Peptides against a protein of PDB entry 5Z08. Designs and how they scored, part 146

Target 1, 168 residues: chain A of PDB entry 5Z08
Amino acid sequence: RQKDEWAKKTSSLMKQLDWFIGEHLGAMLAAEELGGPVVGELMEIDPDDLSAGFNAHGKLKKATSQPDLDRRQRRIDDIWGPQDEQGQAHKRKRGADEALAASAEMRDLIEQLMNKLVEAGGDNSATYVEIPRESAAARFLVRSKVAMFHPNDARRLRLVDFGRDLDD
Target 2, 222 residues: chain B of PDB entry 5Z08
Amino acid sequence: GLPRLIDAIEEASKIPAKRRQTPIKPTIEKLTTHLYTHGASPDSLLRLADLLTLRNHLDQASLAAITRNLYPSSTVSDEVVLRFIGALGHGQLKPTLALQALFLRWLVMVYHLLENPGVLGQVYGVLFDLLDTAAIRPQLCHLLALVTRRKHVRPFRIQAILTLSRQTGGDPNLTGLLRVFKNYYPEIIVGDATKGRASAFKHPDPQWRQHLDEIQQRRSEA

## One batch from the design tools (peptide; made by RFdiffusion4, then SolubleMPNN)

Design b2_p17_6_s3 (from b2_p17_6, 10 letters changed)
Fold by OpenDDE base, seed 3:
Structure b2_p17_6_s3 (fold): chain B 168 residues (1-168), chain C 222 residues (1-222), chain A 17 residues (1-17)
Amino acid sequence: as target 1 above (168 residues)
Amino acid sequence: as target 2 above (222 residues)
Amino acid sequence: MGDVVRQLIEEISRLIA
């Protein structure tokens, strides 16, 4: 009985998280990845507002030449290219696709972090997930005080252990 | 028709998914299609509100799908509103916080169709006391922005929002709500809590609004 | 937004841990 209630509650919360990621967070994470505002500083970016060019004054510093950033920057120029009617439909579709991709990345990252937490059996050293890049998703989780980077390796991310802080 | 679909879903909701003889998904799809096409009458809306807010064996995806297609064909009664408000908060018998967020979003989108918008003002305290629940705060602030009148803007609530805004690092939804409060009392010193971006509380779904307007227009022609 | 995700993940993590 309790296990079934626990499983139902966990499933319910996971569905809530999935919904929140898909309906709200994914678009904002996609915007951040596209050089838009940092998630939490800007409210609900309407997917239609993702189609409205943020003006140049969001001076996030030029992070260095990693080749995967160039492909996304070209996608930004393609997304923000001239407003032909076909261009708007492609922009909306690309914005939706980037939001979906960001949602999937966030879901996958959370799943990996949770799985490692469960697998580690209390060994904090085993709770780290290797991340290929410092994504908007990873930064968001750290800013939200949900995750932390390894002190010596920014490619390693772990969940904050919320269970231990209650017993102390 | 819609009543028969609701009957079938009500009966299925009493039975755990693993014990159902027939999958409910096809019936849910028929229901959501019907709701999208025709909306829900006041009577059907009440029945659907009970299905959404009362603990049953329906899966969360089905409940979410119904909520996303919950177009009123007419007005929304106080009873329907109170079902959704009564479903808010923490508890084992309450719907999930995600579903509660959908309910609040729905109330925002149908606010102009309420038979008595004052009903939300009567439960203002209940809504306001849930602002600490982060999972529903965005939609809750939006709803409160619509509902707030001068009588609700009390010193203790101003202080509560200011405190919560500081604790949350300046949640833009709280900042937006404080701006609404400031419209009634311009002397409210928001200090550093308003230096952040405030939510504009734009309509959550313009396409949903347009489709609702089409459904409502068909009623006026009938 | 961060608070929402934190609350949800915190609640989930407390259940799974």
Scores: peptide ipSAE 0.240, ipTM 0.378, DockQ to the pose 0.331
Fold by OpenDDE base, seed 2:
Structure b2_p17_6_s3 (fold): chain B 168 residues (1-168), chain C 222 residues (1-222), chain A 17 residues (1-17)
Amino acid sequence: as target 1 above (168 residues)
Amino acid sequence: as target 2 above (222 residues)
Amino acid sequence: MGDVVRQLIEEISRLIA
């Protein structure tokens, strides 16, 4: 009974995290990888906005300035409306693909970090995951105080020990 | 039943209004009537939360009508709550600020039905950082007043509210939230710019509450 | 965004550790 409730709760939370990554975080991480804004400093980026590209300052070239109801409706119509030109379809598809790739990278990284935490059995030295690059996903987790780099090796990332750090 | 109505609306939401073979309004009216009479199950709430928070082709009037009739027949899951929280703020993928204000009002009105009230405490920072958004501030302050615990009352947040209160000329909702903070830290001085009347955070819709109670009572008898 | 992810991961990590 208790194990089943625990498993159900863990599964529910993982589904919530997975949803949040897919629906919100993936596009923003993809934007950061493409030279866009750092996640959390700017507004949520639509995967379709990724196709517009970024300037040297990490800003979208098409400043969709005013969140006016009419502009939003036009943009909804532009996103979901009849694709007249093949070229716009390809750009949108590319933005969606980058968001999916970023979502997959984040999911995989979180899974590896959690698996290492479980496998380590309380040995903090064994909790590190080797990362191939300093990705937007890795930077986001560190900035969010979820993960930390090894003090001597930026290729090694671990989860913050939320059980111990509350007692300090 | 409710699932079939949701199915029809989900399918219609994928299609621009100009390309729909049938008007959606009659189906929305059937949905809202059903919700008013029977409420929404947890599964139906999740599906409706997706319709309300995710980008689709539904018009704002339909989304507002669904939100105003979103009576839970039972509890509200963490998943449903997080859908609405994720929809808050500025962004191209996010609902309008008017609809976000309705979501926050809804969360206030159903707070006592949350499976885990602690979930809102976990996302406290997300909610707090939106206080500068004037369009949602009244409902946001009310929700924060319900959610706030001692662990949330930090010096930087106290200073942030005080600063924002000065900048807004003493918004009564911010003054109300500062009173909640003062319950945990009596030494908090509400500066001269906050000499205004504080909001009491009364229930936003007594008739909606009464109708919710009637729906919830029918569940306990079944 | 970071707060939501942090809280979810924190809660999951406490359950699995």
Scores: peptide ipSAE 0.245, ipTM 0.391, DockQ to the pose 0.466
Fold by OpenDDE base, seed 4:
Structure b2_p17_6_s3 (fold): chain B 168 residues (1-168), chain C 222 residues (1-222), chain A 17 residues (1-17)
Amino acid sequence: as target 1 above (168 residues)
Amino acid sequence: as target 2 above (222 residues)
Amino acid sequence: MGDVVRQLIEEISRLIA
């Protein structure tokens, strides 16, 4: 009975988390990866206040910025800039695809973090997940005080131990 | 005068050191002495910027000596600034990173003499993208701290500095730059990366500043 | 938003640990 209730509760919470990632967080993480607002930090900054510091086209005049930065800034401008009608559908689709990718990355990362927590059997040294890159997902979890980087290796991420912090 | 010294150095810079008929060092010493005493006019600054930033046969010690004595007698034009900015980064045609650090330091020290400080704001992205280059990061952060305005403080740049700060173990210069960003957006959660020591971005060389002020005062009296 | 995710993950982590 208690195990079944535990399993049901865990399943319910996982479904809620999965829903929240898919419906709300994924798009914001995708925006952050594309150089948009940092999730949870700058979302309250009026986009208009950010845009008011841009010329009418949001474009910094082409200084020969590296193509990748221009691409990120263009992506921000593409995501947040004035939607030309024909570009809207392709931008919406691309935005949706990026949101799905970000959602999948977040889900996978959380799953790996939780699996390592279970596998470690209480050994904090074994709870680290090796991450291929510092993603918006990883950063979000750290900012949310859900995860921590290894002090000496930013490629290693672990869940915060929510159980032990009660005894100090 | 200064133009004739620059002419001689320009001609010598086209020839490998081993093939020069006369040693260039005495001419460099005359140039640096002249610069220290009188400074450089806008026209001379442009010519010297080309000598410093374009690939030539001048030795690194000579280039560094010129840069350390590059006192403007007047203002610094956008063109001069852009020569130095264009010389930044990696590549076989670029100056050494050590010389690039001196250029950035120079830009910090002459920032108040720029004809248009806004020119640096226009190339903000170029400067910001070089923050991963450890050899120039201290001077680059200082320059960015001077140049940064609200329009430059973007989420992706905040995140990039946070990432670099973690990767570098909390470089004080990056922490200092994040504090500048936070002045424009107080809501920026600068995580544990900014609880550390931050650079105050003090003037790199107070003696150089004093000497520059003396050169600039002589111009106002003339 | 971070608080929601934190709350959910905290609750899940307490259940699985």
Scores: peptide ipSAE 0.249, ipTM 0.338, DockQ to the pose 0.228
Fold by OpenDDE base, seed 1:
Structure b2_p17_6_s3 (fold): chain B 168 residues (1-168), chain C 222 residues (1-222), chain A 17 residues (1-17)
Amino acid sequence: as target 1 above (168 residues)
Amino acid sequence: as target 2 above (222 residues)
Amino acid sequence: MGDVVRQLIEEISRLIA
């Protein structure tokens, strides 16, 4: 019974994540890959904030105030957004054509990250996935504080250990 | 003349050093002397680019010597540029990273002689994606500093530089490239800790520049 | 958008770890 409820809950959450990737995130990631705006809250990352890195829990060591994030995001959108309607239409069309590919890349990356987490059995050193490139998907997960790069190897990505945040 | 020297080296490059009837070193020395004195025509430059970038049986010292003496007597074509760009990165068929660094240094030194400087802007993404390769990063950042235009400065590339800068402990070449980005978008905050450690991207070899100018001047007078 | 993905992945990760 409990195992069946666990499996059902996990399946439900995976379906929700898959839907969100397909319906919303994929097009934006594709737009980013095509030179569109960056997806996520940390578009104007202060080099100092980014250099400070994330703690073991994926939290920025220096809390940027939420109001500053909104203001920064708007400025980036203003700077990097399409300047004209034709530029917008071209970016949207290209983004739409690649949205499926970007969705598939994000799904695959998340699946690999989760599989490594399960396989590692709590060994953080074994949770790293090798990524062929720093994709929009990989960057998004890092910006979202879901994943972290290996400190010495940008080709190695792991999930943030969300379980440890409960014990500390 | 230069074409005959290139012919001899091309034929020798097909044969392993141990199986050559004649040592190649004297022919390489004649080639490098000729290049130093007269430079390479566009046609010769293309043939030499193929010898330098394609896998063959030439030794690394010979390839490096040719690259160090690769003075264009005229302009540098898009085709020549693309040969060198295509030779960058990791792979069994690619030149050594040490030789790739020499190619990037050469591209920096001859940038003003490109027939179409825009060709490097078209392959900007290819160049940028190689920044993780430590062995070529100094010269790559210098080349990118020359090539970068407003259209190349994108949020994801800003973040990529910042991420890589963190991972490398603040490589001064990456900081230098970020300053170039800031020239197009002053809103980019370069952290104060990195401000003092930026490369100035000075000319890699002033003597080589002077000698190139002498070769170029002789052509303009002919 | 990042918050939604984070929340979903966090919940899944807690269930599978």
Scores: peptide ipSAE 0.229, ipTM 0.333, DockQ to the pose 0.218; fails the geometry check

Design b2_p17_6_s4 (from b2_p17_6, 11 letters changed)
Fold by OpenDDE base, seed 2:
Structure b2_p17_6_s4 (fold): chain B 168 residues (1-168), chain C 222 residues (1-222), chain A 17 residues (1-17)
Amino acid sequence: as target 1 above (168 residues)
Amino acid sequence: as target 2 above (222 residues)
Amino acid sequence: MGDVLRQMIEEIAQLIA
C-alpha cells in the first residue's frame, strides 16, 4: 500500500515535471541556446518570438539587418528567412522544433541525474552525470540550485543533496 | 422556528412538485424571511447545505433564493464547507452549474466566518481542477485568490493557468489568479496575453456583506 | 522558474532517495 502510494505520487510528480518542461521550459531553454536571454531573467517567450533570434544583449532581433551573425544565428536567420508567409511558417516550425529538442535534452538530463542518485545508494561521488556540453539545460539546473558541477570537472553534473542542507 | 421550516422543506423536497398536496413556495418565503432576519445557526446551516447540495425535488428558483439568504448567524463549520465543495463539478447528481456558482460566491462572502479556513487549502486541488469549467470560473478564481498560499503555487498549476488563459483568450479571472500567484513567486511572467484586465476580486455583494455584519453583531451582543 | 523547477525536483529527489 505505502509503496503503491509512493509510486503514484512519484509518477504524478514526474508527469507534472514533464509537462512543465514541455510547455514552459523548453522554449526558454531553446531561446537561451540560441543566444537569447538567460532562463529566469526573461519574459515569457512565445515560440513565435524565438523565431526572430536574439542580439548579443539577449534582445529580440528585428528581422532585417546584420550579416555577420554567428553560425547558429545565421542558421536561425536562414531558417527564419524573408517575411513571406512561407518564411514565417518555416520560422514557427523551427522554433517549435528547437523548443522540442531543448525539452527533450532537459528531460533526458533530469532523468540521468535522478537515475544516478538512485544508483549511488548514498555515495555522492557516484551521483555525477557526464554532460557532453554546458547546455542551457545544465546551466539552468545549476542556476536553479538543483544541480552542481563537480568542483574539478565542469563536464560532471550531479543533483544537489537536498537531505544534507536540513541538518546544517 | 427555523428548524420546523427546514423540516417542512426537507419533507417537501422528497416529493415531486406535481405530487405535493401543498405549495412549498409559502414555506420557502417564510424560510428566506427568517434567514434574512436571524441568519442560520451552525446546525441549521448544515441542514440547509444538504438541501442545497443533495439531489432533491426543489426547484432551482427556491434553491437560489435559499442560497441568496444563507446568512450564517455564527461560524461556518468544515462539514458545511465540504458539502458545498463536494457539490462542485459535472455530474447528474450534482447541482446545476448556475447553483454551484452561487455556492462559490457564498463561500467567498462567508470566508472570514469559516471555523477553519485551512479546510479550503486542503481541497485546493479539487477547486483548481475545476478552472476549466467556464460557468463557475469567475467565482472559483475569486475563492482561489483568497485560499492560495505559497504551498499551492506549484509549477504545474502556474502552467495550467497560463495554458487555460491562452485557451480562453485571457480570461480576466485567470489573470487575476495568476497575479495572486505572482505575489508568492514574482518571477512568474504574466505574458502579454495577460496584460489584459485582471479581476480585482472585489466583494461580490456589498449589501449582503452589510446585512451579514448586522446579523453577526446581534450574536456578539447575545 | 528556477525556484519552481527546484521545488519539483527536490520533492521528487526526496521521494526517490
Scores: peptide ipSAE 0.209, ipTM 0.385, DockQ to the pose 0.294; fails the geometry check
Fold by OpenDDE base, seed 4:
Structure b2_p17_6_s4 (fold): chain B 168 residues (1-168), chain C 222 residues (1-222), chain A 17 residues (1-17)
Amino acid sequence: as target 1 above (168 residues)
Amino acid sequence: as target 2 above (222 residues)
Amino acid sequence: MGDVLRQMIEEIAQLIA
């Protein structure tokens, strides 16, 4: 009974995490990888804004000063509107594909970090995952204080030990 | 029933208003009437939270109308709460700040129905970092006033509120939040710039509360 | 967003550890 409740709770939380990554985080990580704003420092970017590109400062090119309410509806209409030009459909598809790729990378990285935590059995030295690159996903986890790099090797990433912070 | 109304709205939300064969407004009115009369189950709340927080083709008036009638018939899950929290802040994918203010107001009004009130304490940092957003600050301060525990009252947050209070000319909601902090740490000196009127964080809509209580009572009798 | 993610991961990590 308790084990089944634990399994259900874990499964529920994992589904919520997957949803959060897919619906919110993936597009922003993709924007960062494409030279957009750093996740957590700048405005959430629409996957469709990835098609508009970023200025030299990594900021979204501000479309014209229309009121915020009309901007969202117009933007939704512009996103889903009949693009008469084939070129905009390709840009949207690319933005969606990049968001999916970033979501998959984040999911995989979190899964690896979690698996290493379980396998280590309390040995913090064994909890490191080797990362092939310093991705937007990896950087975001570190900025969020979820993960930390090895002090001598930026290719090694581990989850922060959340158990110790409860006793302070 | 409510699920069929949600199905119809979900399908319509995928289509731009100009391309819809039928107006969605009558279906939204049926939904809001149903919600007002019966409330929403946990499953329906989750689906409605997705409709409200995810980018779709629903107009702002419809989204606001759904939010204003979002009466839970039972409890509010962590998942539903996290949908609304994830929708907060600046971003082109995010709901309008006006709609975010309605979400925060809703969370305040249903706080006593949360399955786990601790979930808001866990995302305390996210909420706190949005205090500079003037459009949502009143409701955000009210929510933080409910959520704040001793563990959240840290020196850096005290200083952040004091700084922001000075910058805003003593926003009464920030002063109200500082008073909540002072309940945990009486030694907190509220500077002269914060000597202004503090918000009492009264219930934002007594009529909404009464109607919610009526919906909740009907469930306890069933 | 980072804090939301952190909290979700923390809760999962506490359950699986």
Scores: peptide ipSAE 0.198, ipTM 0.395, DockQ to the pose 0.487; fails the geometry check
Fold by OpenDDE base, seed 3:
Structure b2_p17_6_s4 (fold): chain B 168 residues (1-168), chain C 222 residues (1-222), chain A 17 residues (1-17)
Amino acid sequence: as target 1 above (168 residues)
Amino acid sequence: as target 2 above (222 residues)
Amino acid sequence: MGDVLRQMIEEIAQLIA
């Protein structure tokens, strides 16, 4: 009985996570990959600062060049613009495809991070996932304090130990 | 009539209580009795909204008494609604938080009489940003529960409620609002911080509702 | 949004650990 309730609860949470990634995060992550606003920092970060991208540690890069604001706005409009204009169909399709790709990348990354956590059996050194690139997904997880990079290797990402942070 | 009572109170509101030649309390009692018996027309509601929301020399007890008897005889205009919304928040020129809570309660009780319920949806962000103010949170959550539509349920607002729920130890009003959000997005995880009892957002005053209905019925017969 | 995701992942991680 308790195991069945646990399994149902876990399954429900996983479905909710998948939905949240697909319906809300994917498009925003795609916008970030395209040089749009940074996910989760929308309230505090100047759009101009966001154009600089993130460093290997998930920190905002110093804007060395003024990003073409027009290019950024177009990409946001391509993803979030009104559905009814005929001439934007190709741009909308591209935005939708990028949102799907970003959603898939985020899902896969979270799955890998969780699997490594389970496999490590409490050994924090064994919980790192190797990431092929610094993606918007990876950066978002770090900014959200869900994951952290290895101190010496930005290609290695692990889940934050949520058990320790509750006692502080 | 009601306009003359409002005129007298408006003039008295310009003068500090210690400098008034006549006590205002008897005029307030006449006003509240009239409002209880007949309600307020749209024009009278606007004037009363200004008296309630603008800084003047009326005492808090008088303002509260007017608010508790602010029965609309007809509809409530966008302008009246916006006066009350504009009176919310922190600041020296704003009404007390106790009075703001009464305004929010009033908006809940008259929501079905709004000429344009969409006006509250337009100021949704203003209302939502006040959720951290504990003194008005119960009534604010109730109003937001009525106003919330799919377009308002955004990830940043979901997050803000979840964060605030954790910070408040699971305020039942926030849990109630999150359940409303979940009606639009069933996938919203109501975390352990929200395992508490959710508010059902029941009508805050059934007797007030009944009396309002009696006032409104008289309009339909005229 | 990050905190929503964090909370979801945290809840799942607490269940699977």
Scores: peptide ipSAE 0.188, ipTM 0.351, DockQ to the pose 0.243; fails the geometry check
Fold by OpenDDE base, seed 1:
Structure b2_p17_6_s4 (fold): chain B 168 residues (1-168), chain C 222 residues (1-222), chain A 17 residues (1-17)
Amino acid sequence: as target 1 above (168 residues)
Amino acid sequence: as target 2 above (222 residues)
Amino acid sequence: MGDVLRQMIEEIAQLIA
């Protein structure tokens, strides 16, 4: 019974996560990957601050409201889109394809991070995923304090230990 | 005259230094002196571009000396420009990165003399893709700053500069190029990459510019 | 948005760890 409830809860949360990535996050990650605005409040993150793992005390400022995100995305589309109707259709299609690709990349990355966490059995050294590149997805996870890079290897990413970081 | 000097150097360039009957250095010195005094015609520029960009037996010091004295007496053709662009990058047949940096510096200094400045815009992608090469990046960013138009500012290139800026610890030349991009699209939110020190892309050699102007003026009066 | 993602991943990570 408890195991079944755990499995149902985990499945429900995973579905919600997939929905969130697909419906909200994917388009913004695609915009970032295409050279648009950085996803999240810290648009002013110093590259040095990104490389320096956020310490436990870094107050993330308030999430920019969804309306501001839509307005920014529209501006990106207005800046980089072809002005003709055919160009707008191609742009919309390309944007949708890029959003889908970004969503898939984020899903895959989160899945790998979670799988490594399960496989590691509590060994933090074994929780690292090798990433081929510093993607918008990877950067977003780090900015969100969900993941952290290996201190000596920026190609290795792991989930933050939410159990230990709460006690510090 | 200049054509005869080029002929002699072209023939010498086919022969390894150890097998030459006559030292080439005196001929190179005569060439560089002539170039400094009179500049190079379009035809001479093309021949010199081939000598500078094609693999031959000339030593690096001689090639650098010719490049430093490569004053156009008139315009610079698309063909000459394309020889220098084609010589950029990595490869066993390519000139050294030090010489490539001199070529890029030269292109910056003669940009206003190009018969068709648009030719550099046509090869913009080739130039942009070389930004990862640290040895030529300063001059390459300067050239790109001159060449960049609205059509070249694309999302993927913005992201590429941002990524490379992070990887390089905020190279001021990349920050300078990103500011040029921002001039075309002020709404580009470039976060902290624009807060860093940016290169101003000043003229690489004011004395060379002044001497070029003197050579160009003499032709307009003739 | 980052906070929402963090909360969701944190909840999942707590369940799977």
Scores: peptide ipSAE 0.180, ipTM 0.309, DockQ to the pose 0.208; fails the geometry check

